# Ledger of designs, part 49: peptides against a protein of PDB entry 4CIC

Target 1, 148 residues: chain A of PDB entry 4CIC
Amino acid sequence: KVSTKGHYGVQAMFDLAQHFGEGPVSLKSIAERQGLSEPYLEQLIAVLRKAGLVKSVRGAQGGYILAREPRDIKVGDIIRVLEGPIAPVESVSQDDPEHSLKFDFSVTKSVWEKVKKSIEEVLDSITLADMLKDAEEAQMAQGYMYYI
Target 2, 147 residues: chain B of PDB entry 4CIC
Amino acid sequence: KVSTKGHYGVQAMFDLAQHFGEGPVSLKSIAERQGLSEPYLEQLIAVLRKAGLVKSVRGAQGGYILAREPRDIKVGDIIRVLEGPIAPVESVSQDDPEHSLKFDFSVTKSVWEKVKKSIEEVLDSITLADMLKDAEEAQMAQGYMYY

## One batch from the design tools (peptide; aimed at target 1 K1 S3, target 2 V2 E83)

Design b2_p22_2_s2 (made by RFdiffusion4, then SolubleMPNN; from b2_p22_2, 8 letters changed)
Fold by OpenDDE base, seed 4:
Structure b2_p22_2_s2 (fold): chain B 148 residues (1-148), chain C 147 residues (1-147), chain A 22 residues (1-22)
Amino acid sequence: as target 1 above (148 residues)
Amino acid sequence: as target 2 above (147 residues)
Amino acid sequence: LEDLDLGLDMIEISLKLEFEEE
């Protein structure tokens, strides 16, 4: 699974990107739009803020903004930040017998490393700005479909 | 997580590839070499057999063989077979509140689709024969480092 | 949906492997 954290983290960051330049956005409003719980979003935002991807704005209109322009934030940056603190969840799948020597066969490891590298390359090729553009294009396409 | 199933499934298939042409290998021997429980391996092998990637051989020297040559089995083929029956583990991380509207924002979905495509391309580019070659090269490299 | 779950699982795997080497 994309950790629910990675998925929702990207969604939250994308929401902030959609509002970039409009001032700070409340966690409540992000949570409502993205279908996230506020407590869950608070955890994500805390991590993202600590990593310098999000900035907190104080005051009556307080909230959060992207710390960088959408073009300067890769999806890969978001994922790395969110996955870093992910303690190796010993997902002891109950079915993993005690004696499963993680024989990381060097060869099988190399397969997964290649997969990892490919994922990183893809995620590093996509910025929040690219996502914004894709969203705009999708909205335009929908708008045209209703007028035909 | 690479489902423990995908990881160990690839290991088990790789073990069978290493013994390809030597006749049937017992599940016990595979389990011992790969650090797997026999019951777990039985489950993996059952799926792989049903998918036609592994063949059961009967008799006193009974066991399992690859159903195809190592060059004709992609890692992607193994993963697809093993993940197909993987029910979406609703890893309901307990912290996912009930109301998480899976707003599959079309845009976020497209990101993951691109990632998926990339993974599939990589896994389809690697055969068990490629893995065998890599293993041989690694063994040779280690042998040279100790002399 | 099944395909997306697969991709996500692979991401989780790849990331866990990085942390075990550090």
Scores: peptide ipSAE 0.153, ipTM 0.796, DockQ to the pose 0.102; fails the geometry check
OpenDDE base, seeds 1, 2, 3, 5: peptide ipSAE 0.145, 0.148, 0.150, 0.150; ipTM 0.794, 0.802, 0.796, 0.798; seeds 1, 2, 3, 5 fail the geometry check

Design b2_p22_2_s3 (made by RFdiffusion4, then SolubleMPNN; from b2_p22_2, 9 letters changed)
Fold by OpenDDE base, seed 4:
Structure b2_p22_2_s3 (fold): chain B 148 residues (1-148), chain C 147 residues (1-147), chain A 22 residues (1-22)
Amino acid sequence: as target 1 above (148 residues)
Amino acid sequence: as target 2 above (147 residues)
Amino acid sequence: MEDLDLGLDMIEISLTLEFEKE
């Protein structure tokens, strides 16, 4: 599972990107639009804020904004922040707790490292600005289909 | 978590690749070498056998062999067999069961599709033969012959 | 949908492996 955190974190950041330049957005509004619980979103935003990807704005119209322009935030940046140092989840295979010997077979490790590198490259190639563009293009495509 | 299944499945297949051409290998021996429980390995091997990646050999020296040459088995093939159709694990965020609204945001979906494609390309680019070669090179470099 | 789940699982693995090295 891409931790539900990574997925929803990207969604929340994308929501903030869609409203970039419009001023601060309330957590409630983000939660409603993205189908997230407000408490869950608070946790995500707290992490993202601490990492400097999000800023809080105080006042009656307070809320959150992206700390950087959408073009300056990679999806990879978001994922790295949210996934944190993935504590070595003791992959205690639930089914056989005794043989959780992490046989760190060097060769199998190399396979996963290659996979990791590929994932990182992809995630680092996509910015929030790219996502915004894709959304706009998708909306235009759908809008044209309704008129035909 | 790469399901423990995918990880250990690749290890088991790699073990069989290392013994390819030497005849059938017992599950016990694979389990011992790979640090797997024999029952767990049995489950993996059953799936892999059903998929035609592994063959069982009967007799006193019975066991398992790769059904194809190591060069003809991609890591991607192994993972696809083991992971099966990954049932959409209801990512029930344990913390908020109510809002498991899979907002299938089309845009976020596209990001993950790109990631998926990249993963598949990588896994399909690596064969068991490639892994064998890498192991040999690593052994030569470290002076550690994994016997 | 099946394919996405695989990708997500692999991401989790990849991320987990990175942090075990530090």
Scores: peptide ipSAE 0.124, ipTM 0.786, DockQ to the pose 0.096; fails the geometry check
OpenDDE base, seeds 1, 2, 3, 5: peptide ipSAE 0.113, 0.120, 0.115, 0.123; ipTM 0.785, 0.789, 0.786, 0.785; seeds 1, 2, 3, 5 fail the geometry check

Design b2_p22_2_s4 (made by RFdiffusion4, then SolubleMPNN; from b2_p22_2, 8 letters changed)
Fold by OpenDDE base, seed 4:
Structure b2_p22_2_s4 (fold): chain B 148 residues (1-148), chain C 147 residues (1-147), chain A 22 residues (1-22)
Amino acid sequence: as target 1 above (148 residues)
Amino acid sequence: as target 2 above (147 residues)
Amino acid sequence: MEDLDLGLDMIEISLTLEFEEE
């Protein structure tokens, strides 16, 4: 599973991007739209805020906004922020706790490093602005399909 | 975490690649070299065998061999075989079981699809023969550093 | 090490997504 954190974090940030320029959005409203629990979203937003990707606005119409324009936030930036605090869950494979010898075979490590690099390149190539554009295009395509 | 299965499966296949042409290798010897439990390795090998990536050899010197040459086995082939039976561990994030609403937001899905495609391309670009070559180069480099 | 874990998590994600489509 994509760490549920990364997936939901991107969703939450995308929601904030969709409302960028409209003022602060409440956590409750984000949670409702994105199908997230509010407590879970609070945790995500706290991390994202600490990393400077999100800003809190105080007051009666308080909430959260993106700290930067959608074009200035890469998906990779979001993932790095969210995964940083993800302590490597020692996924002790339950079945054999003893032999969790991370045989860091240098060769196998190199394979995963190549994969990692590729993932990073992809995630760094996608901004929240790109996602907004894709969403708009998808909506337009759906709108045209209903008129045919 | 790379499912421990994928990681160890690649290690086991790499061990078999290192011994390719030397005859069958015992599971015990692979397990010892790769730091795997023998029971765990048995499970991996069973899957890999069923997929036709590994062959069993019977007899007193019985064991396992690669079913194909190292150059004809991609890392991607290994991962696809191993992950097929890996039931998506419902990593129910323990904290909020109720809202596992897979909001399949089409846009977020597209991001992950791009990531997936990139991973597949990388894994399909690497063969066991490439890994063997990298290992040899690394050993040579270490040998030169000690002098 | 931290960076590798990230990559591995993403791999697991991508792989899990493939299984949901099958």
Scores: peptide ipSAE 0.115, ipTM 0.784, DockQ to the pose 0.248; fails the geometry check
OpenDDE base, seeds 1, 2, 3, 5: peptide ipSAE 0.104, 0.113, 0.106, 0.114; ipTM 0.783, 0.790, 0.786, 0.784; seeds 1, 2, 3, 5 fail the geometry check

Design b2_p22_3 (made by RFdiffusion4)
Pose (drawn by RFdiffusion4):
Structure b2_p22_3 (pose): chain A 133 residues (1-84, 100-148), chain B 132 residues (1-84, 100-147), chain P 22 residues (1-22)
Amino acid sequence: KVSTKGHYGVQAMFDLAQHFGEGPVSLKSIAERQGLSEPYLEQLIAVLRKAGLVKSVRGAQGGYILAREPRDIKVGDIIRVLEGSLKFDFSVTKSVWEKVKKSIEEVLDSITLADMLKDAEEAQMAQGYMYYI
Amino acid sequence: KVSTKGHYGVQAMFDLAQHFGEGPVSLKSIAERQGLSEPYLEQLIAVLRKAGLVKSVRGAQGGYILAREPRDIKVGDIIRVLEGSLKFDFSVTKSVWEKVKKSIEEVLDSITLADMLKDAEEAQMAQGYMYY
Amino acid sequence: SEDFTLTLTSVEITLTLTFDES
């Protein structure tokens, strides 16, 4: 199960990545394109801004823009920002979960917003039918 | 975050794997060794039994035992048993989560209860200090 | 009883992909 925070955090950062070259966009526009609740997005952006992942701009087309290029933002970075008598007895079961955690970390660190932009272009494109191999 | 069910399901199955050669053990003994609530364990075992992963034995010192050898039970098998207008718009974000799901499935399918038994022996051993 | 915790909390470990709703 993917948390609301993770899904919306990545969705919002990806929307900003899709508009990075064009410049700042409003939070309202992000919420509209992504189907997100504005109040929740406002709170999410506030954390991402404090983390240096997004920045506000005061222009006419003010609004929000990525604070780092998409190639320099791993999906794992976004997730890491959003997340917060005695004796020793080794648990092999817990070691299995550590291996699961490590593999997730590896996947999320292997994908950047730039990689997602490239995938978005390839997957949602159109072309003459003869070119589908 | 790992669910209570996944954690306790794997713990209980591994306890049974540690006692597979010796024979049946009571549910109370599993709950005691693993720090589990007996009521929760009983409910858990009932599903595992229906799935053919564990079997009850009448015996006298009867109880429960694995229904398949540890080498034939993947951790992923245990998890799978316990778990249960219109338009198209591709979501690259969802594709990321699909990749995460795939990697978890791969890790859990690559580990059997036999692998866990071998790891348990190696990690919780004692030996002369010169062999470290 | 309580869930087991990891440092990773955006993903609850499941084999079936699902998403939390608002």

Design b2_p22_3_s1 (made by RFdiffusion4, then SolubleMPNN; from b2_p22_3, 12 letters changed)
Fold by OpenDDE base, seed 5:
Structure b2_p22_3_s1 (fold): chain B 148 residues (1-148), chain C 147 residues (1-147), chain A 22 residues (1-22)
Amino acid sequence: as target 1 above (148 residues)
Amino acid sequence: as target 2 above (147 residues)
Amino acid sequence: MEDLELDLEAIEISLTLSFEKE
């Protein structure tokens, strides 16, 4: 599963992309639209801000904006920031209490490395601008279905 | 992360591929070589057998064999069998107790579908025979570094 | 085409592992 962080991080960044150029968006508004808790979103935004993907604007109409144009933010950039270094989750599978000697068979590792590379390539091929375009196309398609 | 089941399932199937044509391999031998618990491996093998990827051989020299040639088993086939339908694990992230309205934004879903498709394509492009070849090449390369 | 319902959790773990090396 895409980490809840990755999934909701992409949603939050996409919300900011939809409002790009309209000024700062409040965390409350993002949380409400994306179905996120405000405290959870605040944590995500803090990480994204520290990574330079989001900027905070201070003042009465304060909030958050994308730090870069939607075309300059890849989905891969968002995921890299949020997922951090995967601490080797000692997946102590509850089901196998015995220390499975991770025979790091080089060959099986290579399979997973290929999968990883493929995922990275896909995520790096999609920008927030691409997502905006896809959303517009989907809305247009729905609009046409109501008129037929 | 590949599920522990997927990871170890591929390892177990690869072990069986390395011994393909040599006769049945005991679960104990597979478990020892792959660093798996025998009970865990037994569960994996049961699933793989039910899916027709592995056969059990009965008798004094009984054990398990691949049900098909290594070239006819994709890594994707193994993963599909072991991971089953992803039950939507209600990932109640402990960190967000409030029912996040899963606004299933069609666009964000499409990103993950593209990722899924790419993973499937990669896993379906790799057979156990490809893995055997890669292992042989890696061993040959190590042998040449020592000379 | 049997939809490999790839456990997205497994994908998440793989993605997280990928980005630690940069």
Scores: peptide ipSAE 0.121, ipTM 0.773, DockQ to the pose 0.113; fails the geometry check
OpenDDE base, seeds 1, 2, 3, 4: peptide ipSAE 0.115, 0.115, 0.112, 0.120; ipTM 0.771, 0.775, 0.769, 0.774; seeds 1, 2, 3, 4 fail the geometry check

Design b2_p22_3_s2 (made by RFdiffusion4, then SolubleMPNN; from b2_p22_3, 12 letters changed)
Fold by OpenDDE base, seed 4:
Structure b2_p22_3_s2 (fold): chain B 148 residues (1-148), chain C 147 residues (1-147), chain A 22 residues (1-22)
Amino acid sequence: as target 1 above (148 residues)
Amino acid sequence: as target 2 above (147 residues)
Amino acid sequence: MEDLELDLEMIDISLTLSFEEE
């Protein structure tokens, strides 16, 4: 499972990116557009705010904005903030707790480290600005299909 | 979580690779070396055998061998066999089942597809033979540090 | 080419493993 947190966190940040420059967006409006519960979104936004990716704006038109421009926020930055320090996956094999010897075979560990590195590289190669561009291109492509 | 299945499946296959050419290895011996329960290993081996990655050998010295040479088995092949078709992660947010609108925003989906592709490429770039080589190099490096 | 439908759980682990070493 993409941690539901990572997935929804990226969605929430992308929503804020789509409204970047338009002023603060309410959590309610983000939740509605992204199909998230407000309480869940509040938790995500709290973490993202603490990490300095999101800024709270006070007042009658209060809400949240990106703390940085979409081009200055990588998907990798969002994921790092939301997943926290990866607790050592206690591979508690639920089936046999006694023999879950963490034999971190150094070699198998190295395979997963390579996978990890590749994921990080991909996520660090994608900004919220890239996502905005992709969304615009997709919308244009849909618009052209209806006019043909 | 790396599915415990994927992780332990790769470990079990790697153990079989280390003994490739030495004849069949008992499940018990694999389980002991890899810190796996025998029942769990039996399940993994059954799947791997059905997929043609492992072969059962009958007899008094019966057990399992790799069905192909270590160089002909990618880590990606092992993972594909063990994980099956990735069920679309029903991102059932446990916390609010009602509003888990599968808004597969096409754009967010594309991000994860890129990640997926990258993982596949990495796993398909690593063979059991590569892992054997890495293990040998690591053992040599440790041996040199103690001398 | 059988699309390796990598379970997002693997992604989670890979991501989790990356942040422990900092």
Scores: peptide ipSAE 0.103, ipTM 0.782, DockQ to the pose 0.094; fails the geometry check
OpenDDE base, seeds 1, 2, 3, 5: peptide ipSAE 0.096, 0.097, 0.087, 0.097; ipTM 0.779, 0.784, 0.779, 0.782; seeds 1, 2, 3, 5 fail the geometry check

Design b2_p22_3_s3 (made by RFdiffusion4, then SolubleMPNN; from b2_p22_3, 12 letters changed)
Fold by OpenDDE base, seed 5:
Structure b2_p22_3_s3 (fold): chain B 148 residues (1-148), chain C 147 residues (1-147), chain A 22 residues (1-22)
Amino acid sequence: as target 1 above (148 residues)
Amino acid sequence: as target 2 above (147 residues)
Amino acid sequence: MEDLELDIEAIEISLTLSFEEE
């Protein structure tokens, strides 16, 4: 499963992309539109801000903005920031601790490395600008269906 | 993350591929070589058998064999069998049940669908025969480093 | 074409594994 963190992080970043150039967006507004809890979103935004993908604006109309243009933020950039280094899942198979022969069979590992690389390539091929374009195209297509 | 089930399922199937043509392999032998618990492996093998990827052989030298040649089994076939239909994990976000506006934003979903498709393409491009070949090449390369 | 309903959870684990090497 795309981590709930990755999924909602992409949603939050996409919300900020939709409002890019309109000024700072409040966390409350993002949370409401994206169906996220404000506390959860605050944690996500804190990570994204620390990574330089988001900026906080202070003041009466304070909030958050994208730190870069939507075209300069890949989905892969967002995921890398949020998922952090994949802690090796210590497959603590709880039940039989003894026989976890980590046969790190190089061949099986290579399969997963190929999968990983493919995922990275896909996520690095999609920008927030591409997502904005896709959203616009989808809305236009829906609009045409209502007029027919 | 590849489910532990998918990971170990591929390992178990690869073990059977390495012994393909040598006759039935016992679950115990597979479990020992792959570092799996026998009960866990039994569950995996039961699923793989039901899907027609593995056959059980009865008798004194009983055990399991691949149901098809290694070249006719994709890694994707193994994963599909083991992971089943993705039950939509009801993200029961426990904390605030009310405001889960499932904005199923079609656009965000499309990103994940592209990722899914890419994974499927990779896994469908790799057979157990390809894995066997890669293992042989890796062993040969290690042998050459020692000379 | 049987839609490999790849469990999105499996993808998450794969994504997590991919970014540790940087």
Scores: peptide ipSAE 0.112, ipTM 0.777, DockQ to the pose 0.123; fails the geometry check
OpenDDE base, seeds 1, 2, 3, 4: peptide ipSAE 0.092, 0.099, 0.101, 0.107; ipTM 0.772, 0.777, 0.774, 0.777; seeds 1, 2, 3, 4 fail the geometry check

Design b2_p22_3_s4 (made by RFdiffusion4, then SolubleMPNN; from b2_p22_3, 12 letters changed)
Fold by OpenDDE base, seed 4:
Structure b2_p22_3_s4 (fold): chain B 148 residues (1-148), chain C 147 residues (1-147), chain A 22 residues (1-22)
Amino acid sequence: as target 1 above (148 residues)
Amino acid sequence: as target 2 above (147 residues)
Amino acid sequence: MEDLELDLDAIEISLTLSFEKE
């Protein structure tokens, strides 16, 4: 599972990207569009705001905006902020508590490090601007299919 | 979490690779070396055997061997067997059961598909033979640091 | 081609482990 946090965090940030330049967006409106609970979204936005990816705007039309342009926010930036430092997974294998021998086999560790690096490279290669472009292209493609 | 299953499955397969050509290895010996419970290892080995990655050898010196040479087993092959088809993550956000709206936003899905593809490519690029080589190199490097 | 349905939870853990060591 991409943590539900990472997934929904990217969705929320993408929603803010779609409204970038239109002014502040309410949490309620984001929650409704993205199918998120408002309380859950509040938690995500709080983390993202603290990390400087989102700004709060005060006033009658208050809400949230991206703190940077969509092109300046990588998906990797969002994921890094939301997933936080992985608490050392007490790999408490639930089933056998006694043999939590962290056999940190260096070789198996290296495999997972390679996987991690590859994931990071992919996530750092995708910006919110890239996602916006992909969405526009997808909408155009759908629009053309209905006219044929 | 790399599922504990994937992690330990790769470790168990790597142990079998280290003993490839030496004959059958007992589950007990693998469990001891890899820090796994024997019952847990039995479950992993059963899956791996069913998938044809491991063979059971019967007899007084019975045990398990790799079904193929280490060079012919990718880490990706092991992970595919152990993790099965990822059940569509019922993203049951535990906290809000009502809004399990699978907003299958096509755009966000495409991001995760790219990530998935990248992971698969990496895992398919690493064989048990590559891991054996890396282990030998690491041991040599450690040996030189102690002199 | 059997779609390697990689558990994204595994990915999450891997990503989180990397950021703690810097």
Scores: peptide ipSAE 0.099, ipTM 0.775, DockQ to the pose 0.094; fails the geometry check
OpenDDE base, seeds 1, 2, 3, 5: peptide ipSAE 0.095, 0.088, 0.068, 0.091; ipTM 0.773, 0.775, 0.770, 0.772; seeds 1, 2, 3, 5 fail the geometry check

Design b2_p22_4 (made by RFdiffusion4)
Pose (drawn by RFdiffusion4):
Structure b2_p22_4 (pose): chain A 133 residues (1-84, 100-148), chain B 132 residues (1-84, 100-147), chain P 22 residues (1-22)
Amino acid sequence: KVSTKGHYGVQAMFDLAQHFGEGPVSLKSIAERQGLSEPYLEQLIAVLRKAGLVKSVRGAQGGYILAREPRDIKVGDIIRVLEGSLKFDFSVTKSVWEKVKKSIEEVLDSITLADMLKDAEEAQMAQGYMYYI
Amino acid sequence: KVSTKGHYGVQAMFDLAQHFGEGPVSLKSIAERQGLSEPYLEQLIAVLRKAGLVKSVRGAQGGYILAREPRDIKVGDIIRVLEGSLKFDFSVTKSVWEKVKKSIEEVLDSITLADMLKDAEEAQMAQGYMYY
Amino acid sequence: PPALVLPTEPDGPPALVLPTEP
């Protein structure tokens, strides 16, 4: 199960990545395109801004823009920002879950927002039918 | 975060794997060794039994034992047993989570209870210091 | 509820369900 925070955090950062070249966009526009609740997005952006992942701009077309290029933002970075008598007895079971954790970390660190932009272009494109192989 | 069910389901199955050659053990003994609540364990075992992963034995010193050898039970098998207008718009974000899901499935399918038994022996051993 | 916490995901209710865990 993917948390609301993870899903919306990545969605919002990806929307900003899709508008990075064009410039700042409003939070309202992000919420509209992504189907997110504005209040929740406002809170989410506040953390991402403190983390240096997004920045606000005061322009007419003010609003928000990525603070780092998409190629320099791993999905794992976004997740890491949003997340927060005695004796020793080794648990093999816990070691299994550590392996699960490590594999997830590996996948999320292997994908950048730039990679997602490339995938978005390839997957949602259109072309003459003869070119589908 | 790992659910209580996944954690306790794997713990209980591994305890049974550690006692597979010796024979049946009581549910109370599993709960005691693993620090589990007996009521929760009983409910857990009931599902595992229905799925053919564990079996009850009448015996006298009867109890429960694995229904398949440890080498034939993947951790992923245990997890899978315990778990249960319109338009199209592709979500690249969801595709990321599908990749995460795939990697977890791969890790859990690559580990059997036999692998866990081997790891348990190697990690919790004692030996002359010169062999470290 | 979680019995083990491993930092891989932020807090909050699930927005997406992918069968990997009971």

Design b2_p22_4_s1 (made by RFdiffusion4, then SolubleMPNN; from b2_p22_4, 10 letters changed)
Fold by OpenDDE base, seed 1:
Structure b2_p22_4_s1 (fold): chain B 148 residues (1-148), chain C 147 residues (1-147), chain A 22 residues (1-22)
Amino acid sequence: as target 1 above (148 residues)
Amino acid sequence: as target 2 above (147 residues)
Amino acid sequence: KAALDLPVQPDGPAAIDLPVQP
């Protein structure tokens, strides 16, 4: 389950992908288009920038750009940066010895590892370029529905 | 990410699958084998019973049994009963209008739908019978390492 | 409704200056 942070991080990165090649985009404009608070978006962008997925541009028309082409950024890369390794089960904190999953039977663990692998494969199969293509196809399909 | 409830629910159902055909198993014995508190297990079993995945047997040697054969219970069925529909994204409560995912762009939603479908396919492909087989194979592999 | 939660990692720098065209 993708956190709100992962969800909004993918939205913000997709907005930057839609403007790729047009120059820097302001955080304000991303926040407005994606329905995010600007302070929350600033925190997300700071993490994404550290990971080298976005770059800040300084100046009067400054803002943010993708640090790589949309085809070179997987959704899985964005999620791993914002949320770390994809974990299918809540790590019960080892610090509560009464609730320690002492009997993590190897078989039940293998079920969750299969789920993890499947999520990773899906998220690593989708790039920002794939998302741009899907958006363009959806817009063309809407345009055809108005002419019929 | 499966909740603690889903995780322990699968463990409890797997314990009942290991004892399938041996008669009713006490909650105490399941709790001891799975490292669960008996009160917490009672809550899980109540939900699973209401969903028709387990049956209670009354009497001096009463307890719980699987309501169906291990092959007829998917891991996905257990998770859906305990957690509801598999959701790949946290449903930001619609009740906070400031945090409402107002712009769930159709494209970002489609990414999460692909993740959902993938999780459902995996969990619906694994039965309690598959888990029993995997446990037996793991025990045989450990037995061969000692010789 | 039980949430599947994913785990978060922290922030870092570099800015590019755009050449202001005269």
Scores: peptide ipSAE 0.022, ipTM 0.762, DockQ to the pose 0.071; fails the geometry check
OpenDDE base, seeds 2, 3, 4, 5: peptide ipSAE 0.022, 0.020, 0.021, 0.022; ipTM 0.773, 0.767, 0.772, 0.777; seeds 2, 3, 4, 5 fail the geometry check

